# Designs tried in a protein design run: peptides against a protein of PDB entry 2N1D. Part 13

Target 1, 169 residues: chain A of PDB entry 2N1D
Amino acid sequence: EVKVKIPEELKPWLVDDWDLITRQKQLFYLPAKKNVDSILEDYANYKKSRGNTDNKEYAVNEVVAGIKEYFNVMLGTQLLYKFERPQYAEILADHPDAPMSQVYGAPHLLRLFVRIGAMLAYTPLDEKSLALLLNYLHDFLKYLAKNSATLFSASDYEVAPPEYHRKAV

## One batch from the design tools (peptide; aimed at target 1 V114 P124)

Design b1_p13_6_s2 (made by RFdiffusion4, then SolubleMPNN; from b1_p13_6 with F1V T2K E11V)
Fold by OpenDDE base, seed 2:
Structure b1_p13_6_s2 (fold): chain B 169 residues (1-169), chain A 13 residues (1-13)
Amino acid sequence: as target 1 above (169 residues)
Amino acid sequence: VKPPPLLDDFVLP
């Protein structure tokens, strides 16, 4: 089993995210003020600014591309609570050609890392490549934790309107 | 406190 360790700093957010959606019946505001693409771009730029070599820069870009791809593949089928499904349907109707990494933000991106380990277990990566990938994934998660105050906020959620509740039932 | 696992409704049919 491939284990992706979520930083302890971010585990409480997963609980808050779950509570906001499932118990408080709130929705993350979409399209996100800061979408997954932007977060990944900021991470890449952050890594570049730290004086990494060209090879490391290339590796970061590959990791960013991989995270984006996994997110876009998994968001609709793996990362949404039932209450969020009508919202997702509306997003698909309004933005049929937009990748979900341009619509969703940090909370849903964090959810990816809860599930990505199981997906990586079926990838044909060699041990060295997998270890390197995991190192970058953990590095990225550490980046999210470092910037959690700006990336994760209950203020990015809003109470679903009565019309939405009628759709959800 | 460990967050709850992603529940069944997290996997869309």
Scores: peptide ipSAE 0.048, ipTM 0.747, DockQ to the pose 0.170
OpenDDE base, seeds 1, 3, 4, 5: peptide ipSAE 0.042, 0.038, 0.045, 0.041; ipTM 0.712, 0.719, 0.722, 0.719; seed 5 fails the geometry check

Design b1_p13_6_s3 (made by RFdiffusion4, then SolubleMPNN; from b1_p13_6, 5 letters changed)
Fold by OpenDDE base, seed 1:
Structure b1_p13_6_s3 (fold): chain B 169 residues (1-169), chain A 13 residues (1-13)
Amino acid sequence: as target 1 above (169 residues)
Amino acid sequence: VVAPPVLDDFVLP
């Protein structure tokens, strides 16, 4: 099994996210004010500004592209609570061709890293490549933790209206 | 990328 370690600083957020959605019956506001694409772009630019070599910059871009792809593939089937499914259906209906990385934001992106380890276990990567990938994934998670104050906030959620509750039963 | 099996719900780690 491929294990992706979530920073201790972000684990409480996963609980808060769960509570907001499942117990408080709130929804993350969509489209996100800062979507997954922008978060990944900021990370890439951050790494670039740190004086990375051309090779490292290339690797970062590949990792960013990979995270984006995994997110877009997994969001609908792996990363949503049951309560969020009507919202997702509405997004698909309104924006059928939009990748979910342009709609969803940091909370759902963080959820990816809860599941991505299991997904990587099915990916035919050699041990060396997998280790490199894991290092970058952990590096990205550290970036999320460092910027958690701006990326994760309960104010990005809102109480679902009564009509939504009827759809979510 | 191969998608994993569909989950009934998201589960906390």
Scores: peptide ipSAE 0.081, ipTM 0.735, DockQ to the pose 0.491
OpenDDE base, seeds 2, 3, 4, 5: peptide ipSAE 0.075, 0.056, 0.056, 0.073; ipTM 0.732, 0.743, 0.721, 0.732; seeds 2, 5 fail the geometry check

Design b1_p13_7 (made by RFdiffusion4; failed a check: the pose's geometry)
Pose (drawn by RFdiffusion4):
Structure b1_p13_7 (pose): chain A 169 residues (1-169), chain P 13 residues (1-13)
Amino acid sequence: as target 1 above (169 residues)
Amino acid sequence: YESFDYDDFEFDA
């Protein structure tokens, strides 16, 4: 299987997010302003601002769109805990206009890279094509971890009350 | 390919 190092800078955050959902019994039931698409755009423009180019412009642009679609095909199915099912239906009903790549904010973005390495093990391309993919993915994760202090806000996870657990049972 | 699993980070949607 493909061995992909998930940024160890973000490993404490991954465990923190998992710890909040499972151990702390906290859920993320609110729309965050710092959302995945905004961070994607921020990174996309960042590569352009450092070096204004045409050839790399669309490259970053579509790769970011790739992350966007990759996230969309996994968010509610592969990147979600069973305990997040109640908040999913809740946020989806309360805010049917808002995309999930927005309401779930930055903490749910890291989950994409965790699962995508596994799914891409069942769809094995050559090392070179995969290397370019992982190159840009790791480059994004490098920037992601760099600005993570003002990027992730796991503190928005609030403990789910017993009345709310009624939607999980 | 090399292999390594991230069993600590699984999702059960």

Design b1_p13_7_s1 (made by RFdiffusion4, then SolubleMPNN; from b1_p13_7, 5 letters changed)
Fold by OpenDDE base, seed 2:
Structure b1_p13_7_s1 (fold): chain B 169 residues (1-169), chain A 13 residues (1-13)
Amino acid sequence: as target 1 above (169 residues)
Amino acid sequence: FESESYDEFVFDA
């Protein structure tokens, strides 16, 4: 079993995110004020500033690249609520060829870690490599938790207009 | 295999 542990501090946000979208019928404002690319870049720079060696820097960069790739692959098919589908379609139409990591932000990135465990189960990694990867993923999640006040806010959501509700039925 | 919150949220997948 590949288990990705989400910090307890972030679990309430997943609930709030779910509630905002599915119950309150709000949408995360897109393109994100702070997109996934920026978050990952900040994390990488944060790690570099903590006195890491070259080898550690390389590992962080690879992990960041991996997270970005997984996000871009999984966002459209795995990480959206039904209510968000019309918005996603509009994004695809308005931003063709743009990676979703440049459009979406922290809430959707966090959703990745709800599902990434299943994907890792099918990734051909030895036990040592997988453990190392998981350590970095957990480290990144701790970073998100540490910066949750700036990364996760209900103010980044807005009530969907009536016309959107008709599209989302 | 799962995340800790895997069963709490169902996305449109």
Scores: peptide ipSAE 0.260, ipTM 0.747, DockQ to the pose 0.570
OpenDDE base, seeds 1, 3, 4, 5: peptide ipSAE 0.079, 0.213, 0.163, 0.159; ipTM 0.700, 0.723, 0.724, 0.738; seeds 1, 3, 5 fail the geometry check

Design b1_p13_7_s2 (made by RFdiffusion4, then SolubleMPNN; from b1_p13_7, 5 letters changed)
Fold by OpenDDE base, seed 2:
Structure b1_p13_7_s2 (fold): chain B 169 residues (1-169), chain A 13 residues (1-13)
Amino acid sequence: as target 1 above (169 residues)
Amino acid sequence: FEKEDYDEFVFDA
């Protein structure tokens, strides 16, 4: 099985995210102030600023595109808690053609990396390509960890109103 | 990534 290692610094956030949603009955504010597209763009620009070669820049862009695609495919079916389903339904109704990477933000993006390993296990990648991909995924996760103070905050969540609770039950 | 980490978060599947 393909294993994607979550940085130890971010593991507590996954717990906090879980707690905010499932126990405190809060919702991440949507559309995100900083969506997945923006986060990935910032990462790509960050990598460029490090003096990457053309080939390395190409690889970063491919990884960014891949992460975005996986996120958009998996968000609705793999990355939501039950309590978030009514919110997701509202998003689909209000933004039927919008990719979820333009709606959701860092917390949900981080959830992707909890599940992406299982998906990668079924991708027809050779050993070298898979290792390279994993290295970039880990590099991106390190980037998230370095920027965790700005990307992950409980203040981005809000208490769900009573009418939402009725829909979520 | 350990199995325990996956089991800790119950996303819809």
Scores: peptide ipSAE 0.233, ipTM 0.771, DockQ to the pose 0.420
OpenDDE base, seeds 1, 3, 4, 5: peptide ipSAE 0.170, 0.145, 0.174, 0.040; ipTM 0.752, 0.734, 0.755, 0.687

Design b1_p13_7_s3 (made by RFdiffusion4, then SolubleMPNN; from b1_p13_7, 6 letters changed)
Fold by OpenDDE base, seed 2:
Structure b1_p13_7_s3 (fold): chain B 169 residues (1-169), chain A 13 residues (1-13)
Amino acid sequence: as target 1 above (169 residues)
Amino acid sequence: FESEKYDEFVFDG
């Protein structure tokens, strides 16, 4: 089993995110003001600014690309609460062929890391490659934690209108 | 803390 450790600073947010959606019946505002693509780009630029070598920069870019791909694959099938399904359907209708990394933001990206470990367990990576990947994933999560005040906010959610409740599970 | 411990978050999937 591949274990991805989530920083303690972000654990409360996962609970708040869950509460906002499932209990308070709110929705994350879409398209996100800061989407996953932008977050990943900022991370890559952050790593570059830290004086990384060309090889490290290359590795970061590949990790960013990988996270983006995993997110785009998993968002619709594994990362949504039932209450969010009508919203997702509307997004698909309004933005056909758009990757979800251009639509969704930090909260949903964080949800990825709740589930990605199970997916990585099926990837044919050797021990060294897996360790390197995990190091970068944890580094990215640390980045999210460091920037949590700007990335995670209840103000990015809004109360779903009554008509939404009628079609939501 | 392992992310697998958050299975209580019931995402669709």
Scores: peptide ipSAE 0.266, ipTM 0.779, DockQ to the pose 0.401
OpenDDE base, seeds 1, 3, 4, 5: peptide ipSAE 0.248, 0.179, 0.250, 0.180; ipTM 0.764, 0.776, 0.771, 0.778; seed 5 fails the geometry check

Design b1_p13_7_s4 (made by RFdiffusion4, then SolubleMPNN; from b1_p13_7, 7 letters changed)
Fold by OpenDDE base, seed 5:
Structure b1_p13_7_s4 (fold): chain B 169 residues (1-169), chain A 13 residues (1-13)
Amino acid sequence: as target 1 above (169 residues)
Amino acid sequence: FESEDYSEFVATA
């Protein structure tokens, strides 16, 4: 199995995220103030400002596009806790044609990287290409860790109303 | 599509 290492700085957030949703019965505010598309765009621009060559810049853009695609495919089926399902259904009803990368934010994006390794194990990539991809994924995760103070906050969650609890069964 | 509950997101410290 392909192992994607989560930075130590972000591991506690996965616990807090789990606690906020499943135990405290809170929901991440949607649409996100800082959505996945924006986070990925900021990362790409950050890499460009670091003096990348044209070829390296192109590679970053492809990695960003890949992350976005995986997120949009996996969000609804693999990245939500049971308590979040009614919220997701409401989002789909209100925004049926919107990619979830324009709705959700950093916490759900981080959940993707818990699962993406297993998905990559099924993709036919040669060892060299896979190693390069993993380097970019880890680089992106390091970027998330560097900006964690602005990307991950419990203040982006709110207590779900009693009406929501009734439909979250 | 609806997801299952994945408590596996919690990373062990």
Scores: peptide ipSAE 0.273, ipTM 0.795, DockQ to the pose 0.090
OpenDDE base, seeds 1, 2, 3, 4: peptide ipSAE 0.264, 0.271, 0.271, 0.272; ipTM 0.778, 0.791, 0.800, 0.797; seeds 2, 3 fail the geometry check

Design b1_p13_8 (made by RFdiffusion4)
Pose (drawn by RFdiffusion4):
Structure b1_p13_8 (pose): chain A 169 residues (1-169), chain P 13 residues (1-13)
Amino acid sequence: as target 1 above (169 residues)
Amino acid sequence: YEPAEDYPFAPDY
């Protein structure tokens, strides 16, 4: 299987997010302003601002779109805990206009890279094509971890009350 | 490929 090192800078955050959902019994039931698409655009423009180019412009642009679609095909199914099912239906109903890549904010973005390495093990391309993919993915994760202090806000996870657990049972 | 790493914190929908 493909061995992909998830940024160890973000590993404490990954455990923290998991700790909040399972151990702390906290859920993320609110729309965050700092959302995945905005961070994707921020990174996409960042690569352009450092070096204005045409050839790399669309490259970053569509790779970002790739992360967008990759996130969309996994967010509610592969990147979600069973305990997040109640908040998913809640946020989806309360805010049917808003995309999930926006409401779940940055903490849910890291989950994509955790699961995508496993799914891409069942769809094995050659090392070179995978290397370019992992190159840009790791490059994004490098930037992601760099700005993570003002990027992730796991503090928005609030403990789910017993009345709320009624939607999980 | 090398063997994959374990990620026990991966979600279980």

Design b1_p13_8_s1 (made by RFdiffusion4, then SolubleMPNN; from b1_p13_8, 6 letters changed)
Fold by OpenDDE base, seed 5:
Structure b1_p13_8_s1 (fold): chain B 169 residues (1-169), chain A 13 residues (1-13)
Amino acid sequence: as target 1 above (169 residues)
Amino acid sequence: FEPAEEVPWAPTP
């Protein structure tokens, strides 16, 4: 099995995110102030500004594109708690053609990395390609950890309105 | 896969 390690700094956030949604019955404010597309773009620009070679830039772009694609495929069916499903349905109704990477933000992106390892196990990659991919995935996660104070905040959540509770329960 | 409801998200073993 392909193992993607979540930085220890971010593991507590996954718990806080879970608590906010499932126990406190809050919702992440959508559309996100900083969406997944923006986060990935910032990472790519960060890597490019570090004096990387052209070959490394190509690899970063491919990794970013891959993360985005996986997120857009998996968000609706694999990355949402049950309480979030009515919100997702509303998003689909209001924005039927928008990729979810333009709607959701850092918390849901981080959830992807809990699942992505299992998905990669079914992806035909040679050893060298897989090692390179894993290196960049871990590098990206370190980037998220480094910027966690900006990317992850309980203030991005809000108490669901009473009418939402009637739809969700 | 189904997301966990009663358990927080965690890395796979």
Scores: peptide ipSAE 0.047, ipTM 0.682, DockQ to the pose 0.134
OpenDDE base, seeds 1, 2, 3, 4: peptide ipSAE 0.052, 0.047, 0.046, 0.040; ipTM 0.694, 0.694, 0.686, 0.675; seed 1 fails the geometry check

Design b1_p13_8_s2 (made by RFdiffusion4, then SolubleMPNN; from b1_p13_8, 5 letters changed)
Fold by OpenDDE base, seed 4:
Structure b1_p13_8_s2 (fold): chain B 169 residues (1-169), chain A 13 residues (1-13)
Amino acid sequence: as target 1 above (169 residues)
Amino acid sequence: FEPAEEYPWAPTP
């Protein structure tokens, strides 16, 4: 397995997110006020503004595209709690053609990085490419940590109504 | 209603 280290600043949020949904029976408000696409775009623009070379910009774009693709593939099958399944089903029904990166936000994106290492272990990347990718993934995670105050908030969650509970469990 | 899921984001071995 490829190890992707989650910043210490974000680890508590994973716990809070878990608690909000599984124990407090709340749902992240969808569609997200700031979806994964937007977060990744902001990151790419942020990196560009830091004076990166063309090669670095290209690499960032590829990483962003990769993260987006991984998220869209893994969200429905790997990143959701059981309690979130009815919400996901509703999203699929209402927005069948929309990638989940346009619907979900930072909390679910963060969950990806707990699982992405295992997926990368089966990706045919050479050692150099993998190391480079890992560097960018950690760089992106640092970006999330830097902007955690705006990206991660319990106010983005709301108590699920009783009718939802009947569908969820 | 089912019990809350165990925290799944702990470091893997």
Scores: peptide ipSAE 0.465, ipTM 0.849, DockQ to the pose 0.076
OpenDDE base, seeds 1, 2, 3, 5: peptide ipSAE 0.461, 0.458, 0.464, 0.457; ipTM 0.846, 0.845, 0.847, 0.849

Design b1_p13_8_s3 (made by RFdiffusion4, then SolubleMPNN; from b1_p13_8, 5 letters changed)
Fold by OpenDDE base, seed 3:
Structure b1_p13_8_s3 (fold): chain B 169 residues (1-169), chain A 13 residues (1-13)
Amino acid sequence: as target 1 above (169 residues)
Amino acid sequence: FEPAESYPWAPTP
């Protein structure tokens, strides 16, 4: 198993996110005010602004592309609570060709990093490539932690309407 | 009525 360590600063948010959805029956407002694509773009620009070499910038772009791809593949099948399924179905119906990285935001992106390690375990990567990837994933998670005040907020959730409850439960 | 799902996002060692 490939271990992806979640920063201690972000672990409480995973609990709050879980509570908002499953116990308080709220939904993250979609489309996200700041979607996964924009978060990844901001990270890439942040890394470039630190005076990295061209090779490092290229590696960051590849990592960003990889995170986006994994998110788009895993969102619908592995990153949603049962209560969120009707919302996801509505998004698919209204935007069938839109990648979910353009719809969902930071909370769902953070959920990915809890599951991505298991997926990487089945990816044919040599030790050096895997170590490099893990370093960038941890670096990105550190970036999320630094910007957690703007990326993770309960105000981005709303109580689901009564008609939604009839579909979900 | 369904009870809340168990917390699924604890990283595994």
Scores: peptide ipSAE 0.286, ipTM 0.815, DockQ to the pose 0.074
OpenDDE base, seeds 1, 2, 4, 5: peptide ipSAE 0.177, 0.105, 0.245, 0.096; ipTM 0.747, 0.740, 0.780, 0.738; seeds 1, 5 fail the geometry check

Design b1_p13_8_s4 (made by RFdiffusion4, then SolubleMPNN; from b1_p13_8, 5 letters changed)
Fold by OpenDDE base, seed 2:
Structure b1_p13_8_s4 (fold): chain B 169 residues (1-169), chain A 13 residues (1-13)
Amino acid sequence: as target 1 above (169 residues)
Amino acid sequence: FEPAEEYPEAPTP
């Protein structure tokens, strides 16, 4: 079993995210003002600014690329609430060739880390590589927690219009 | 495209 621990600081956000979508019938504003690509880029730059070695920079870039790929694969199939499906369908219709990492933002990215552990359990990685990956994933999550005030906000959600409610029954 | 699995109804504890 591969367990990815979510920082305690971010667990309340997962609850708020759930509440905003499922109870308050709100939608995250798309395309995101700050998309997953931008968040990952900021993280990579943050790591570089801390005086890491070239090898560490390479590793960060690989991790960023991996997170992006996992997000793009898993978003549509595993990371959406039922209420968000019509919105996703609209995004696909309007932007069929756009990776979802360019459309969605921090809340959905955080959802990835709730699910990624189970996926990694089936990935053929040696123990050392897996441990390194997990360390970077946790490091990234700590980065998200550190920047949670700017990355996670209820103001990035909006009440779905009446016509959307009719489609999302 | 329709999602095969939706996100959990409640956050993971």
Scores: peptide ipSAE 0.050, ipTM 0.707, DockQ to the pose 0.106
OpenDDE base, seeds 1, 3, 4, 5: peptide ipSAE 0.033, 0.032, 0.047, 0.035; ipTM 0.653, 0.655, 0.714, 0.661

## One batch from the design tools (peptide; aimed at target 1 V73 Q78)

Design b1_p14_1 (made by RFdiffusion4)
Pose (drawn by RFdiffusion4):
Structure b1_p14_1 (pose): chain A 169 residues (1-169), chain P 14 residues (1-14)
Amino acid sequence: as target 1 above (169 residues)
Amino acid sequence: SLVETLKTLLEELE
C-alpha cells in the first residue's frame, strides 16, 4: 500500500483534533471564517504571486480544485466521526446555504490527506503520476503547516453536553 | 497531463 508521510509538523494537530472529539468529548458545532476553500485560494494565489506564470497558474488552480472535489467526496462520509453526525445535521440544517468546506474550517482539512492515501492504495497508478500528485499535495501541506499557527483553530471545539449527546445516541 | 491524471483519479474515487 502507498506509504505517504503525513506532515509531522501537523501530527500533533491531528492527534489534538482526535483527542478533542473522542477523549475531550468536544465537538465542532459552528461555522469557521478560516475555511478550507479560503486556504485553498490563499495557497493557489501564493504560488502565483511568487512567480507570475501561465503554465503553472492553471496547474495550481485545478489541483486546488482537485483537493476541493476530493474533500467534497470524503468530507461527510470518510472524514467524519460518528460523534460529528449530530453537529453535521445541525450545521447543515441551520446553515443550508453554506458549504461544508467552509463551516468546518481548517481542522477538518487535514483529515483528507489521512484518508486519501488509503483510498488511493486501492487505485494504484504508477510512481510518477502519483509522485506529481504527492508533490503538490506535500507542497500544499508544507505551506499549510507553515501558516498553521494562524490557520488552525481547534480551540473552537466545545465539550458536548449530555443534552447534546441525546442526538448521538 | 497532470490535470488529466487528477480527473481520472477523481473518477475512480467516485

Design b1_p14_1_s1 (made by RFdiffusion4, then SolubleMPNN; from b1_p14_1, 5 letters changed)
Fold by OpenDDE base, seed 2:
Structure b1_p14_1_s1 (fold): chain B 169 residues (1-169), chain A 14 residues (1-14)
Amino acid sequence: as target 1 above (169 residues)
Amino acid sequence: DLIETLKELLEKLK
C-alpha cells in the first residue's frame, strides 16, 4: 500500500476532529467558511508565487485537480463519521448538484489523506510518476500544516442540537 | 501508528 505521511503537527488535529464529532457530539459548520476549493486555490496561488516554472505550475494544477476529484469521490462514502451522516444527508438535499469540495472544509480534506494511500495503490502510475505525485501530496500537507492555525479550529464546530441527536440515533 | 489507528477508526465508525 502507498504510504502518505501526515505531518506530525496535524496528527493531533485528526484526533481532536474525531473527538469533537464522536465524543463531544459536535458538527463542523456547513457550508464551510473556507471550503476545499478555496484551500486548493490558495495552495496553487501560493506555489505560483514562489516562482515556479511552467512545468511546475502545470504539475501543481494537476495535483490540485486530482485532490479535488478524490475528495469529491470519497467524501460521502469514506470520510464521514457515523454521527455526521444526517448532516451529509441534509447537505445532499439542500445542494444536490454541488460538489462536496464546495461544501466541506479543511478537517474533512485532511481526512482524505488518511485514506488516499490505499486508493493510489490502484492507480496505473509508474514508480517515478507515483513518487512525484507523493512529493506533491506531501508538499500540500506541509502547506496545510503551515497554515493550520487558520485552517483548523474547534470554533468551526458547533454542538449538535437535540433534534439532530434524535436523527443520529 | 496514529495514522493506522485513525484509518481503523474511520472504517469502524462508518
Scores: peptide ipSAE 0.026, ipTM 0.639, DockQ to the pose 0.038
OpenDDE base, seeds 1, 3, 4, 5: peptide ipSAE 0.023, 0.023, 0.025, 0.025; ipTM 0.625, 0.628, 0.628, 0.634

Design b1_p14_1_s2 (made by RFdiffusion4, then SolubleMPNN; from b1_p14_1, 5 letters changed)
Fold by OpenDDE base, seed 4:
Structure b1_p14_1_s2 (fold): chain B 169 residues (1-169), chain A 14 residues (1-14)
Amino acid sequence: as target 1 above (169 residues)
Amino acid sequence: DLIETLKKLLEKLK
C-alpha cells in the first residue's frame, strides 16, 4: 500500500471529525460555507501567487482538477460514514446536478487523502512518478494544515434532529 | 480521474 502521510496537525482533526459524526451524532452543515471547489481554487491561487513557473502552474491546475474529480467520484461511495447517508440522499435530491465538490467542505476533502493511498496501489506508477505525485498531494495537505484554523471547526457541525436519527440506523 | 489527470501532468513534466 502507498502511504500518503497526513500532516500531524490534521491527524487530531480526523479523530474529531469521526467523533462528531459517529459518536456525537452531528452532521457537517451543508452546503458547506467553504466548499471543496473554493478550497482548491484558493490553493491554486496561492500557488500561482508565489511566482511559480509555467510548468508549476500547469501542474497545480492539473492536480486541482484531479483532486476535484477524484473527490466527486469518491464522496458518495467511499468518504461518508453510515450516519451521513441520509444527509447525502437529501443532498442528491436537492442538488441533483451539482458536483459534491460544490456541496461538501474541508473535512470530507481530508477524508479523501486517507483513502487515496490504497487507491494508488492499483495504479501502475514507477517509483519516480509515484514520488512526484505524492509530493503534489503532500503539498496540498500542507496547505490544508496551514489553513486548518479556518477550514476545520467543530462549529461547522450541528446536532442532528431526532427525526434524522430514525433515518440513520 | 485523478490518476489519469496526474498521468497527463507527469507526461508534460518529463
Scores: peptide ipSAE 0.042, ipTM 0.702, DockQ to the pose 0.106
OpenDDE base, seeds 1, 2, 3, 5: peptide ipSAE 0.032, 0.030, 0.029, 0.029; ipTM 0.698, 0.683, 0.641, 0.681

Design b1_p14_1_s3 (made by RFdiffusion4, then SolubleMPNN; from b1_p14_1, 5 letters changed)
Fold by OpenDDE base, seed 1:
Structure b1_p14_1_s3 (fold): chain B 169 residues (1-169), chain A 14 residues (1-14)
Amino acid sequence: as target 1 above (169 residues)
Amino acid sequence: SLIETLRELLEKLK
């Protein structure tokens, strides 16, 4: 199995995220104050400002586009806890044409990288290509870790109302 | 998909 290593600084956040939703019955505030689109844009601009060559700049753009696309496809089916399903349904009803990368934020984006390793395991790639791909993914995760103080906060969650609990089986 | 996009990218970077 291909393993995508989550930075040690972010591993505790995944536990906190899980606890806030599943045990404390809270919900991430939607739409996110800083959505996935914004995070990816900031990353791309950050990389471009580091004096990358044309090829590296192109690569960053493609990585950003790929992450965004994959997030939008995977969010509803793979990245949500059961307790979050009614909230997702409400988002779809209110914003049927909005990509989820414009609605959700850093915590849900991070969840994507917990799942991506298994998907890579079933994708035929030579060792060199796989190593390069992993380097790009790890580079982005490193960026998230460096900016974790502004991207991940329990204050972005709120207690779900009683009416919501009745909908969340 | 991300995998397809990144595969294409890797080919271009060779």
Scores: peptide ipSAE 0.045, ipTM 0.706, DockQ to the pose 0.106
OpenDDE base, seeds 2, 3, 4, 5: peptide ipSAE 0.036, 0.031, 0.041, 0.032; ipTM 0.700, 0.689, 0.701, 0.693

Design b1_p14_1_s4 (made by RFdiffusion4, then SolubleMPNN; from b1_p14_1, 6 letters changed)
Fold by OpenDDE base, seed 4:
Structure b1_p14_1_s4 (fold): chain B 169 residues (1-169), chain A 14 residues (1-14)
Amino acid sequence: as target 1 above (169 residues)
Amino acid sequence: DLIKTLKELLERLK
């Protein structure tokens, strides 16, 4: 299995995220105030502002595109807790043509990196290429950690109404 | 294919 290292700053958040939803029965407010597309765009711009070479800039764009694609593919099937399924269904009904990267935000994006390692294990990448990809992914994760104060907050969650609980059973 | 493109890019960057 490919191991994607989550920054220590973000590990507690994964626990809090899980707790907020699974135990406290809260939902992340959707559509996200800052969606995945925006986060990735900010990251790309951040990298560009640091004077990357053309090759590095191109690499960042490809990595961003890859993350976005993986997120959109995996969100519905891999990244949601059971309690979030009714919310997801509502999102699909209300926004059938919108990619989930335009709806969901940082917490769900972070969940991707918990699962992406297993997915990469099935990707036909040689060891060196995989290592390099991991470095880019880790770089992005470091970016998330750097901006964690604005990206991860319990205030972005709200207690699900009673009628939702009935749907989530 | 995005993965293929990324792989090729990464190989070039090595």
Scores: peptide ipSAE 0.033, ipTM 0.657, DockQ to the pose 0.099
OpenDDE base, seeds 1, 2, 3, 5: peptide ipSAE 0.025, 0.024, 0.027, 0.023; ipTM 0.675, 0.651, 0.665, 0.653

